Peptides against a protein of PDB entry 4N3Y. Designs and how they scored, part 8

Target 1, 83 residues: chain A of PDB entry 4N3Y
Amino acid sequence: ETRDQVKKLQLMLRQANDQLEKTMKDKQELEDFIKQSSEDSSHQISALVLRAQASEILLEELQQGLSQAKRDVQEQMAVLMQS

## One batch from the design tools (peptide; made by RFdiffusion4, then SolubleMPNN)

Design b1_p8_8_s3 (from b1_p8_8, 3 letters changed)
Fold by OpenDDE base, seed 4:
Structure b1_p8_8_s3 (fold): chain B 83 residues (1-83), chain C 83 residues (1-83), chain A 8 residues (1-8)
Amino acid sequence: as target 1 above (83 residues)
Amino acid sequence: as target 1 above (83 residues)
Amino acid sequence: VEELLQAL
């Protein structure tokens, strides 16, 4: 019967719409998660980069200190030898 | 005494070198961590993007299905009314 | 750096 067919199609239409709505929500949540995850990772990386840069500065200072200390020791030894 | 000063400076030099070595290692570990973390995040994001793309395809199919179902219902109702 | 120490 045509009437019964119409009612069946209406039900199918509602089911399809429900699935569409659900899938749209799921897709949006996934996109939001991707965005948030990317931002969080970016922040973490940036913080770690700053820490690495601080270590770089410290390394340079230590290297200079080592070089100077070596020169100082050599100078003292030279004084000791000439005496 | 100059001799004692030299020995003191030598000790300071060794201490500085130890600290330099430690700091170099720490910096390298940090750089490795940054690199690995970035790569891991990139892989995760890529996988999630693929999932989102699959959902997009499904959404398009569902939208087309909904439109067709609506037309079919309307057609059936038209037949019902003319009879 | 290690080479510097060895030179002392």
Scores: peptide ipSAE 0.062, ipTM 0.505, DockQ to the pose 0.010
Fold by OpenDDE base, seed 2:
Structure b1_p8_8_s3 (fold): chain B 83 residues (1-83), chain C 83 residues (1-83), chain A 8 residues (1-8)
Amino acid sequence: as target 1 above (83 residues)
Amino acid sequence: as target 1 above (83 residues)
Amino acid sequence: VEELLQAL
């Protein structure tokens, strides 16, 4: 009977609408999540880069200091040998 | 004493090198992680989009069916009234 | 001494 078919189709339509709405919501939530995650990660990476750069500067300074200290030791030893 | 200063600087240099290496490794791991996470999320979003599209198609079909069914019911009722 | 300095 047509009237019964209408009832069935109405139920199916409601179910489909619910599924569509749910899927759209899930998609939006996932998109929001990945956006937020990417932003958070980007900030963390930036912080690590800054940390690495600070270490690089320290390394360069220490290397320069070490080279100078080595030269100073050599000079002191030369003085001892010449005395 | 200069020789003692050299020893101290060498220790500091080693520590700085270790820190730099660690930081570089951590950065690389984070970059790899975010890349993988983004790819995984992209695939998941694509799947959800396809699911939503399937639901949309179903909705349109059901709506068309419902409209037709409604017209059929109306026609049947008209026949009953005319009999 | 030179060897030590070289190692520094």
Scores: peptide ipSAE 0.028, ipTM 0.465, DockQ to the pose 0.049
Fold by OpenDDE base, seed 1:
Structure b1_p8_8_s3 (fold): chain B 83 residues (1-83), chain C 83 residues (1-83), chain A 8 residues (1-8)
Amino acid sequence: as target 1 above (83 residues)
Amino acid sequence: as target 1 above (83 residues)
Amino acid sequence: VEELLQAL
């Protein structure tokens, strides 16, 4: 009876250890995955931010150009009216 | 010439605005995705931590049981030797 | 000319 109990408990202990080790490993792998995913995404976001900033600069330049072009057209029309 | 320039610049301005808006939207969506993914993973990790803690408790209990069982076997053997 | 101005 007791011998059988010892053998059973030894098996249970090994199984419990294996499960604990597996759980800890799985947790660590998940944390590592999150870390890597976050870093990759962070880089992507940074790239998008830079692109947005470039677009903002372009918009400002185009707006200035548009305003100037409009003024030029108006001036040409004024000259035409006085011709 | 100038009229054509104005029309062209107007189109370019609209295109630039559209691109800027799209880029900003894409960035925000990416940030939201990361946030949600991180929260989900955090919950999963927490669950795994709890499971690991439960396994640790089980291991301690099994170790105590194993030690007791071993002592019981030894005591039975001692009694047998004295019989 | 006026029409062109309105288009701008």
Scores: peptide ipSAE 0.027, ipTM 0.463, DockQ to the pose 0.007
Fold by OpenDDE base, seed 3:
Structure b1_p8_8_s3 (fold): chain B 83 residues (1-83), chain C 83 residues (1-83), chain A 8 residues (1-8)
Amino acid sequence: as target 1 above (83 residues)
Amino acid sequence: as target 1 above (83 residues)
Amino acid sequence: VEELLQAL
């Protein structure tokens, strides 16, 4: 029956369209998530890099301090030997 | 007292060295974490991109199907008008 | 540094 066939096809078309819209939404959500995740990761990594840089600066300061301390100990030992 | 001063400086130097080693370890851990996080993020993003691509292909198929379904409905309506 | 500390 042609009329009923048409009605069935119309229903199928509507169902397909609903699925299409859903899939389009899901795709967009995924794209948005990827973008957001990438940005979040970038920010997090940048923050950690800065933290690592701070540690590097501290290490340099500590190394300088240790070198000076070593010299101070040596100087004190020299004084000890003279006294 | 010079001898006691030397002993104190030696202790301070050891303490400083301990802190240096700790800080070096922490720095390395942070660097490793950054690297791992970056790699993990890259893998995750790649997986999501592939998923999005699959969705895109599906959307193309659905769109083609919908276009065909539309044509089929039109053809059936034409038949209905002839019968 | 450690070598120095050991020597001291």
Scores: peptide ipSAE 0.057, ipTM 0.501, DockQ to the pose 0.009

Design b1_p8_8_s4 (from b1_p8_8, 6 letters changed)
Fold by OpenDDE base, seed 5:
Structure b1_p8_8_s4 (fold): chain B 83 residues (1-83), chain C 83 residues (1-83), chain A 8 residues (1-8)
Amino acid sequence: as target 1 above (83 residues)
Amino acid sequence: as target 1 above (83 residues)
Amino acid sequence: VQAILEGL
């Protein structure tokens, strides 16, 4: 009887060990995934930040150019009005 | 001529604005994705930690049980040897 | 003309 109990416990122990090992592996894989994903995304975000900054600079330049161009047109028109 | 330049600048400005808006949106979406992914994974990891801990406790209990069972078998054998 | 300028 006791011998049978021992055998049963041995089986249960193996099952528990297998479950533990699996769980630990799964946990580690998930942590690795998070870390890698975060790093990759961080790099992408950085690239987009640079891109956005470039666009912002371009916009500012274009706005200034447009304002100047408008003034130039107004000046030309003023000259024409005087002619 | 200047008028044409103004029109060109206006077009370029619209293009730049569109690009900027797109880039900013993409950036935000990526950041949101990272945050959500991290939170979800964190919850999963926490669950796995609990599961692993439960397995560890079970293993310890089973090991103790096995040791006791072994001792019980030995005791039974000792009794039989004396009979 | 003024209207055009204001639209720029």
Scores: peptide ipSAE 0.025, ipTM 0.530, DockQ to the pose 0.007
Fold by OpenDDE base, seed 4:
Structure b1_p8_8_s4 (fold): chain B 83 residues (1-83), chain C 83 residues (1-83), chain A 8 residues (1-8)
Amino acid sequence: as target 1 above (83 residues)
Amino acid sequence: as target 1 above (83 residues)
Amino acid sequence: VQAILEGL
């Protein structure tokens, strides 16, 4: 019985070691994934910020152009109405 | 022409606003995703750490048991050889 | 003026 118990314990020990190794590997892979994912996302966010800023500048330019165009139309209409 | 230009600018302005709104929304969603993903992963990592620690404790117990069992077998063999 | 512009 004791001889068989030793062999059984040896098997259990190997299994425990295998499980521990797997768990440690999984942990490392998850940490690496998080790091890489966060870096990639950070770059995407930076690009989005720049794009948003460009859009804001465009909006301001368009608003300025719209205001000027409106004034031009109104001025032309005023001239027409005076003739 | 100027009248049509005003209307064209109005359309462009609306389009620019829509694009800006979309970009801002996309940015916010990405940030929210990163936050949630990181929190979920953090909990997973914590669980893995605890599991690894439990495995280490088990390994130590198994090693102790193995050592004792080995000694018991050797002692029994010694008694047998003496008879 | 606005009403005139809307009519164009």
Scores: peptide ipSAE 0.019, ipTM 0.526, DockQ to the pose 0.006
Fold by OpenDDE base, seed 2:
Structure b1_p8_8_s4 (fold): chain B 83 residues (1-83), chain C 83 residues (1-83), chain A 8 residues (1-8)
Amino acid sequence: as target 1 above (83 residues)
Amino acid sequence: as target 1 above (83 residues)
Amino acid sequence: VQAILEGL
């Protein structure tokens, strides 16, 4: 009977060890995936920030240009009305 | 001509603003997605850690049991040989 | 015209 108990425990030990190894592997793979995903996303966000900044600069420049052009048109109209 | 310039700038300004708004929206959505994904992954990792710990405890217990059972078998064999 | 210009 004791011999049978040893054999049973040996089987259970192998099974438990296999499960532990699998769990540890899965954990590591998930951690690696998260790290990689976070890094990739960080790069993408940075690119979007740069694009947004470029658009903001363009907007400011265009707004200034539009304001000036508007003033120029107003001046031309004023001159026309004075004629 | 100045009037035409104003109209052109107005169109460009609208386009630039639309692009900026889109970029800002996309950035925000990506940030939100990353945050949610990270939280979900963190929960999953924690669960795996707990499972690994449980397996480790089981392994230690089984190893101790196996060692004891092995000793018991050896003792029985020794007694048998002495008879 | 002025109203149009102000709307630009």
Scores: peptide ipSAE 0.031, ipTM 0.532, DockQ to the pose 0.091
Fold by OpenDDE base, seed 3:
Structure b1_p8_8_s4 (fold): chain B 83 residues (1-83), chain C 83 residues (1-83), chain A 8 residues (1-8)
Amino acid sequence: as target 1 above (83 residues)
Amino acid sequence: as target 1 above (83 residues)
Amino acid sequence: VQAILEGL
């Protein structure tokens, strides 16, 4: 009978709404997760960039020191040869 | 002596280079991970969107069916009252 | 009839 069909359709409609709500919630949670993960990773990348920059500065300083030290050795050797 | 200092600086320079290389590699791996994760999540979100759209279509169909069924019941009742 | 109406 039509009455039973109506009741069945109402049940199916509720089930469909529940499924839609679940899907929408899951989608939102995934989007939020991606956003949060991306933000956290961005901060982590920034920290790594700063660390890399510090290393680059150290490299430059060490290279300069090494070059100077080599020059000092060369100068000492030159003095010894002249003595 | 300066010679020993030069050798020490060379070691420190190598260590700094190694650390820089490691940091650069880690940064790249993190960026690659984020990219891959974002792509995978994007596909997953797309699938959820399709699922939600299918549910919305079903809801519309069920709502139409329910409305029609209600009208049919009302029409049957009207016929009975006229008989 | 009332039960039917309530179900609509």
Scores: peptide ipSAE 0.021, ipTM 0.529, DockQ to the pose 0.007

## One batch from the design tools (peptide; made by RFdiffusion4, then SolubleMPNN)

Design b1_p9_1_s1 (from b1_p9_1, 7 letters changed)
Fold by OpenDDE base, seed 3:
Structure b1_p9_1_s1 (fold): chain B 83 residues (1-83), chain C 83 residues (1-83), chain A 9 residues (1-9)
Amino acid sequence: as target 1 above (83 residues)
Amino acid sequence: as target 1 above (83 residues)
Amino acid sequence: LERLDRLEA
C-alpha cells in the first residue's frame, strides 16, 4: 500500500538524516579538536624552541668562557715556566 | 683560581648541553606525536566524510522515492474522484 | 536539512 510505503520512506529518511547530522557533528567536533590540539601543541613547541635557543646561547657563551679560561691557564703555565 | 674556574665552566657547559639535548628530544617527540595524531585523525575524518556522503546519497534517493510516492498517492486520489 | 524538515512537516 502506497500510504504505508510513504510512511516507511519517511521513517527511513529521518533515520538517514539523523545519521547524517550525527556524522557531520562528529566530524566537526573532531576537526575542532585537532585544530585546538594543534594550536596548543604549536605554542608548546614554540616555547620549547625558545628554551632550546636560550640553551644554545648559553652554550656558546660558556664555550667562549671555557676557551678563554683554557687560554688563560696556558698563559699562566707559560709564565711560570719562563720565570 | 683559574683551574677551578675551568672545571666549573666545564660542568656548566655539560649541564647546558644536557638541557639542550633534552629540549631538542622533547621537541622532536612532540612533533612526531602531532604528526602521527594528525595523520590518524585525518584518516578518521576521511572515513566520517565518506559515511556522511553515503548518507547524503541515501537521503537524496529517499527524497526522490518519497516525492514519487506522494505523486502516486495524489494520482490515485484523482482517479478515485474521477471514477 | 532544512528542506528535509519542511518535507517531514
Scores: peptide ipSAE 0.074, ipTM 0.502, DockQ to the pose 0.019
Fold by OpenDDE base, seed 5:
Structure b1_p9_1_s1 (fold): chain B 83 residues (1-83), chain C 83 residues (1-83), chain A 9 residues (1-9)
Amino acid sequence: as target 1 above (83 residues)
Amino acid sequence: as target 1 above (83 residues)
Amino acid sequence: LERLDRLEA
């Protein structure tokens, strides 16, 4: 009968609405998570890039130091041979 | 003495070289880590984006269903009033 | 959704 049909449809409507609300919430949480995760990762990677750059500079300085040290050793050896 | 100076410089050279090698290794490990981390994050985020898209589609379907259900309920109520 | 609640009442 029509009355029972209406009641059934109302129940279905409530169920659908509940599912919709849940899905909407889940989607929002997912979006928030993605955004936060992306930002965190971006910051972390940027920091690591800076660290890598610092290491690059240090390597260059060390290489220069090694070159100079090598030259100094060679010079001292030359002096030793002359003495 | 020159001989002692040479020996000292040779030691310094070895120490500098050891430090250089260590720094080079550390830099390489850092670069590898950054690369791997970035790739992993990229894959993860992409998967989550797909999930979000799926939820979007589901939401649209649910909304359509709700609209139809609402119309059906209203129609049934109209029939009920006429009976 | 709020309208839906009114319909169900």
Scores: peptide ipSAE 0.061, ipTM 0.524, DockQ to the pose 0.015
Fold by OpenDDE base, seed 2:
Structure b1_p9_1_s1 (fold): chain B 83 residues (1-83), chain C 83 residues (1-83), chain A 9 residues (1-9)
Amino acid sequence: as target 1 above (83 residues)
Amino acid sequence: as target 1 above (83 residues)
Amino acid sequence: LERLDRLEA
């Protein structure tokens, strides 16, 4: 029956439309999630980079201080040996 | 005491180095995680896009079918009224 | 970092 076929196709059309809308919504939500996650992670990476840079500067300063301190000890020992 | 100062600075240097290495490792792990997560999500998005496209094609086919079915019903009714 | 290791040695 043609009339019944129309009703069937109409139902299928509604179902297909619902599926399409759902899929598009899911895609959009995923895209939004990825975007937000990427931005948040980027901030976290930047913070870690800055921390690493700070530690590097500290290392260099400590190295210089250590070298100077070592030289000072050596100088003191030299003076003591000369006395 | 200079000697004690050297030892103190040496310890601080080790601590700073450990912190630097740890920070760099953490950064690398985070970058790797983000990269992997992004790739995985990209695949998921692509799958959803394909599903949406399939649903869209189905919608168009169903719409055409519905229109044709509707016309067929109208033609049948017209024939019946002419008899 | 390698230089640091040499300093500690």
Scores: peptide ipSAE 0.075, ipTM 0.503, DockQ to the pose 0.018
Fold by OpenDDE base, seed 4:
Structure b1_p9_1_s1 (fold): chain B 83 residues (1-83), chain C 83 residues (1-83), chain A 9 residues (1-9)
Amino acid sequence: as target 1 above (83 residues)
Amino acid sequence: as target 1 above (83 residues)
Amino acid sequence: LERLDRLEA
């Protein structure tokens, strides 16, 4: 009976150890995933920020161009009125 | 000729305005995307952190159980040796 | 832009 008890406990010990190892692996994978996800997100956000900044510059250029075009039209209209 | 020039410039102005509006919309969409992406990422990271913490608690419990099981086996072996 | 639209109208 004692021998049987020992064998049972040894089995339980092995099972516990296996579960422990599995859990440790899972935890490590989760930590790695978090790190990778954070890095990927950071890179993507940075890229999008740069794109937004480029768009802002373009907007400013277009606004300036639009203003100039308006002035040009008005000038040409003035010439037309003189004729 | 002057009239034709005015018409041409008016067309250019309309085209510039259309492009400006489109660019403004695109910029806004990019900003919204950045915001949404950041929020989603933050939520996901937080959830994964909680999961990792739960796993850590489980690991500690398993370690304690493993240690106890080991002690139990040793105790039973001692009993066996007495017989 | 609003002023431009008025000019074109």
Scores: peptide ipSAE 0.048, ipTM 0.523, DockQ to the pose 0.015

Design b1_p9_1_s2 (from b1_p9_1, 6 letters changed)
Fold by OpenDDE base, seed 3:
Parts: structure tokens; sequence; C-alpha cells
Structure b1_p9_1_s2 (fold): chain B 83 residues (1-83), chain C 83 residues (1-83), chain A 9 residues (1-9)
């Protein structure tokens, strides 16, 4: 009967609403995850960039040290040859 | 003696070179990690964005369905009231 | 959705 049809449609409406709410929640969670993931990744990348920059400085220092060491060796060898 | 000093400096030079090579490797690994991490994160984010967009489409469909269902219920109720 | 809730109430 029509009454039963109405009840059926009301049930379908409730079901659809439940699904809509669920989907809205899921979408929001995804958006939150994307935002958080992006922020976390950005922070991690930034930290690693800083560490890489520190390594760059160390490399420069080591290169200078190596150059100096080479000069020192050469100087010592020169002294040795003179003696 | 000077000879021993030269040998010591040569050892120091080798040690410095080893450290330099190690540091260069570490820096390269960090750069590679940053690059890979960024790419992975970007891909993941893109995939999740697409999923969110799919949810958006579903939400739109559900909203339309809900609106139609509401109209259907109202129509059926009108018929019921007339009968 | 508020309108739908009103109908279901």
Amino acid sequence: as target 1 above (83 residues)
Amino acid sequence: as target 1 above (83 residues)
Amino acid sequence: LDRLDALEA
C-alpha cells in the first residue's frame, strides 16, 4: 500500500542520510590526513635540508683541512729534503 | 723526527679524506632521501586528493538522491492524503 | 539536510 511505500521511502531516506554523513566524515578525515601529512612531510624535509646544509659546511671545512694538510705535508717534505 | 712528522701528516690526510668521502656519501644519501620522501609524499597526497574528489562526487549524488527521495515521500504522502 | 531531518521528525 501507499503507506508502506512511504515508510519504505522514509527508510531509504534515512539510509541515504546515514551514508551521506559517513561519506562527509570520510572526506573530512581524508582532508585532515592530507593536511597533516603534508605538514609533517614539510617539517621532515626542512629538518633534513638543514642537516644536509650542516654536512655542506662540514664538507667545506674538511676540504679546507685537506688542502692545508696537503700543504703541511709538502712543507714538511721540503724541510726534510733540505736537511 | 721530520720524517715521522711527515708520515703522521700523511696519515692525517688519509683520515681526513676518508671522513670527507663518508660525509659526502652521507650528504648524498640525505639529498636522495629528501627527494624520494618528497616524491612519495606528493604521490600519496595526490592519490588521497583524488579519493576525496571521488567522495565529493558521491556526496553530490547522495544529496541529489536525498532531495529526490524527499520529494518522492512528499508525493506519496500527498497521494495517501487524497485517498 | 536540516530540511530532511524536519521531514523525518
Scores: peptide ipSAE 0.057, ipTM 0.530, DockQ to the pose 0.016
Fold by OpenDDE base, seed 1:
Parts: sequence; C-alpha cells; structure tokens
Structure b1_p9_1_s2 (fold): chain B 83 residues (1-83), chain C 83 residues (1-83), chain A 9 residues (1-9)
Amino acid sequence: as target 1 above (83 residues)
Amino acid sequence: as target 1 above (83 residues)
Amino acid sequence: LDRLDALEA
C-alpha cells in the first residue's frame, strides 16, 4: 500500500537525519580538536624557543668570559716573561 | 708565583670552554627538537584536516539524500491523496 | 674557539 510506502520513507528520512546530526557533531569536534591542538603546539613551541633563547644568551656570556680569560692569561704570561 | 697564576687561569679557561661546548650542544639539541616537534605537529594537523574534510563530504552526501527522500515522501503522499 | 685552542697548545 502507498501508505505503507510513505511510512517506510519517513523512517528512512529520520534515520538519515540522525546520521547527519551525528556527522555534524563529529565534524565540529574534530575542528575544535584541531584548533586546540594548534594552540597547544604554538604555546609549547614558544616556550621552547624562549629556552633556546636563554641558552643563546648564556653562550654569549660564556664567549665573552672566555675571551676575557684569554686576555688575562696573555697578560700574565707577559708579566712572567718580564719578571 | 706568576707561573702558578698562569696555570690556574689556563685551567679556568679549559673549564669555561667545556661549559661552552656543553651549552652549544644543548642549544643545538633544543633547536632540533623544536624543528622536529613543529614538523610532527604539522603532519598531525594535516591528517586531522583531511579527516574533517572527509566528514564534510559525507555531510554533503547525506544532505542530498535527505532532500531526495523528502521529495520522494511528498510524491508518495500526492499519490496517496489521488488514489 | 680555534684561537683559544691555539693558545692552549
């Protein structure tokens, strides 16, 4: 009967709509996850960059210290030779 | 003695150099880690974007199916009323 | 660093 066919189609329509809603939810969750993951990575990278920057500063200071120490040694050697 | 002072300074210089080398190594490792982490995140994000894209395609297909089903139901209802 | 090594040699 046509009436029964209509009922069948209405059920199929409801089922399809349920799947649509599920898919929409899943998509939204994925988008949110991507956004959050990207932000987290950005923050972590920034922190690591700052750490590397601190190491860079330390390197510069050590290099300066080494240069000064070298000069001091040279000066002391000169004094030794003159004594 | 000046000679002893020179020896002391030479030792200090060697110690400073050792620390410099260590710091240089640490800095390089951090830079490598940052680079690798960034690449890994990029790959992961790309994979997730593709998954979201697949969901988008599915949504479009389901929407089309729902629209067709709606039309089919309407057609069957018209037939029912005319019978 | 190379200069430093030369001084220590």
Scores: peptide ipSAE 0.050, ipTM 0.523, DockQ to the pose 0.016
Fold by OpenDDE base, seed 5:
Structure b1_p9_1_s2 (fold): chain B 83 residues (1-83), chain C 83 residues (1-83), chain A 9 residues (1-9)
Amino acid sequence: as target 1 above (83 residues)
Amino acid sequence: as target 1 above (83 residues)
Amino acid sequence: LDRLDALEA
């Protein structure tokens, strides 16, 4: 009877150990996934931020050019009216 | 001649304005995308963090159970040796 | 865990 109890407990212990090992592996995989995902997102967001900044610079240049063009048109119209 | 120059400048101005509008739209779309991506990533990471925390709790419980089971087996073996 | 294997042997 006692021998059978010991064998039963040994089986339970092995089962518990198997579950523990599985869970430890799963946890490690999750941590690795989070790390990788965070790194990927960081790089992607950084790239998009840089592109947005480049667009901002372009917009400023275009606005300046547009303003100058408007002034040039106005000047040419003035010349036309004077001639 | 001057009239033709004015017409040319007006066309250039319209073209510049079209490009400006397009770029403004693109910039807005990028900003919206960054915002949405950041929110999505935040939620996903939070979910994974919670799952990792749950796994940690489970691991602690399993380790405690395993330690207890080991002690129980040792006690039963001692009883067996004494009988 | 290694100690557990030793106990079962």
Scores: peptide ipSAE 0.056, ipTM 0.524, DockQ to the pose 0.015
Fold by OpenDDE base, seed 4:
Structure b1_p9_1_s2 (fold): chain B 83 residues (1-83), chain C 83 residues (1-83), chain A 9 residues (1-9)
Amino acid sequence: as target 1 above (83 residues)
Amino acid sequence: as target 1 above (83 residues)
Amino acid sequence: LDRLDALEA
């Protein structure tokens, strides 16, 4: 009868609403996670890039130093051979 | 004496070279990490975005369904009141 | 959601 139909529909509506609320929550959580994850990743990568840049500078300095050292050694070897 | 000087310089050169090699390795590892991390993050975020989009679609569908259900319930209530 | 709440009220 109509009364039962109404009650059934009300139940179905409540069930749908519950699912909607759950889905809304899940969506929000995902969005929050995306935002935070993206920001964290960005910061971490930036830091690593800076570290890599520092290493690059150091490498260049070391290479220059090694080149000079090589020249110095060669010079001293020449002196040694002369003596 | 000159011989000792040469030996000292050779040692210093080797030490510098060792440090250079270590630094080069470290730099490469960092670069590899950055690359991999960036790619992984990109893929993960993309997947999450798609999931969020799916949730959005579902939410819209549910909202539409709820609206219709409300109308249906109201209609049945009207019938009930008429009988 | 607000619409549903209104119906149930």
Scores: peptide ipSAE 0.064, ipTM 0.529, DockQ to the pose 0.016

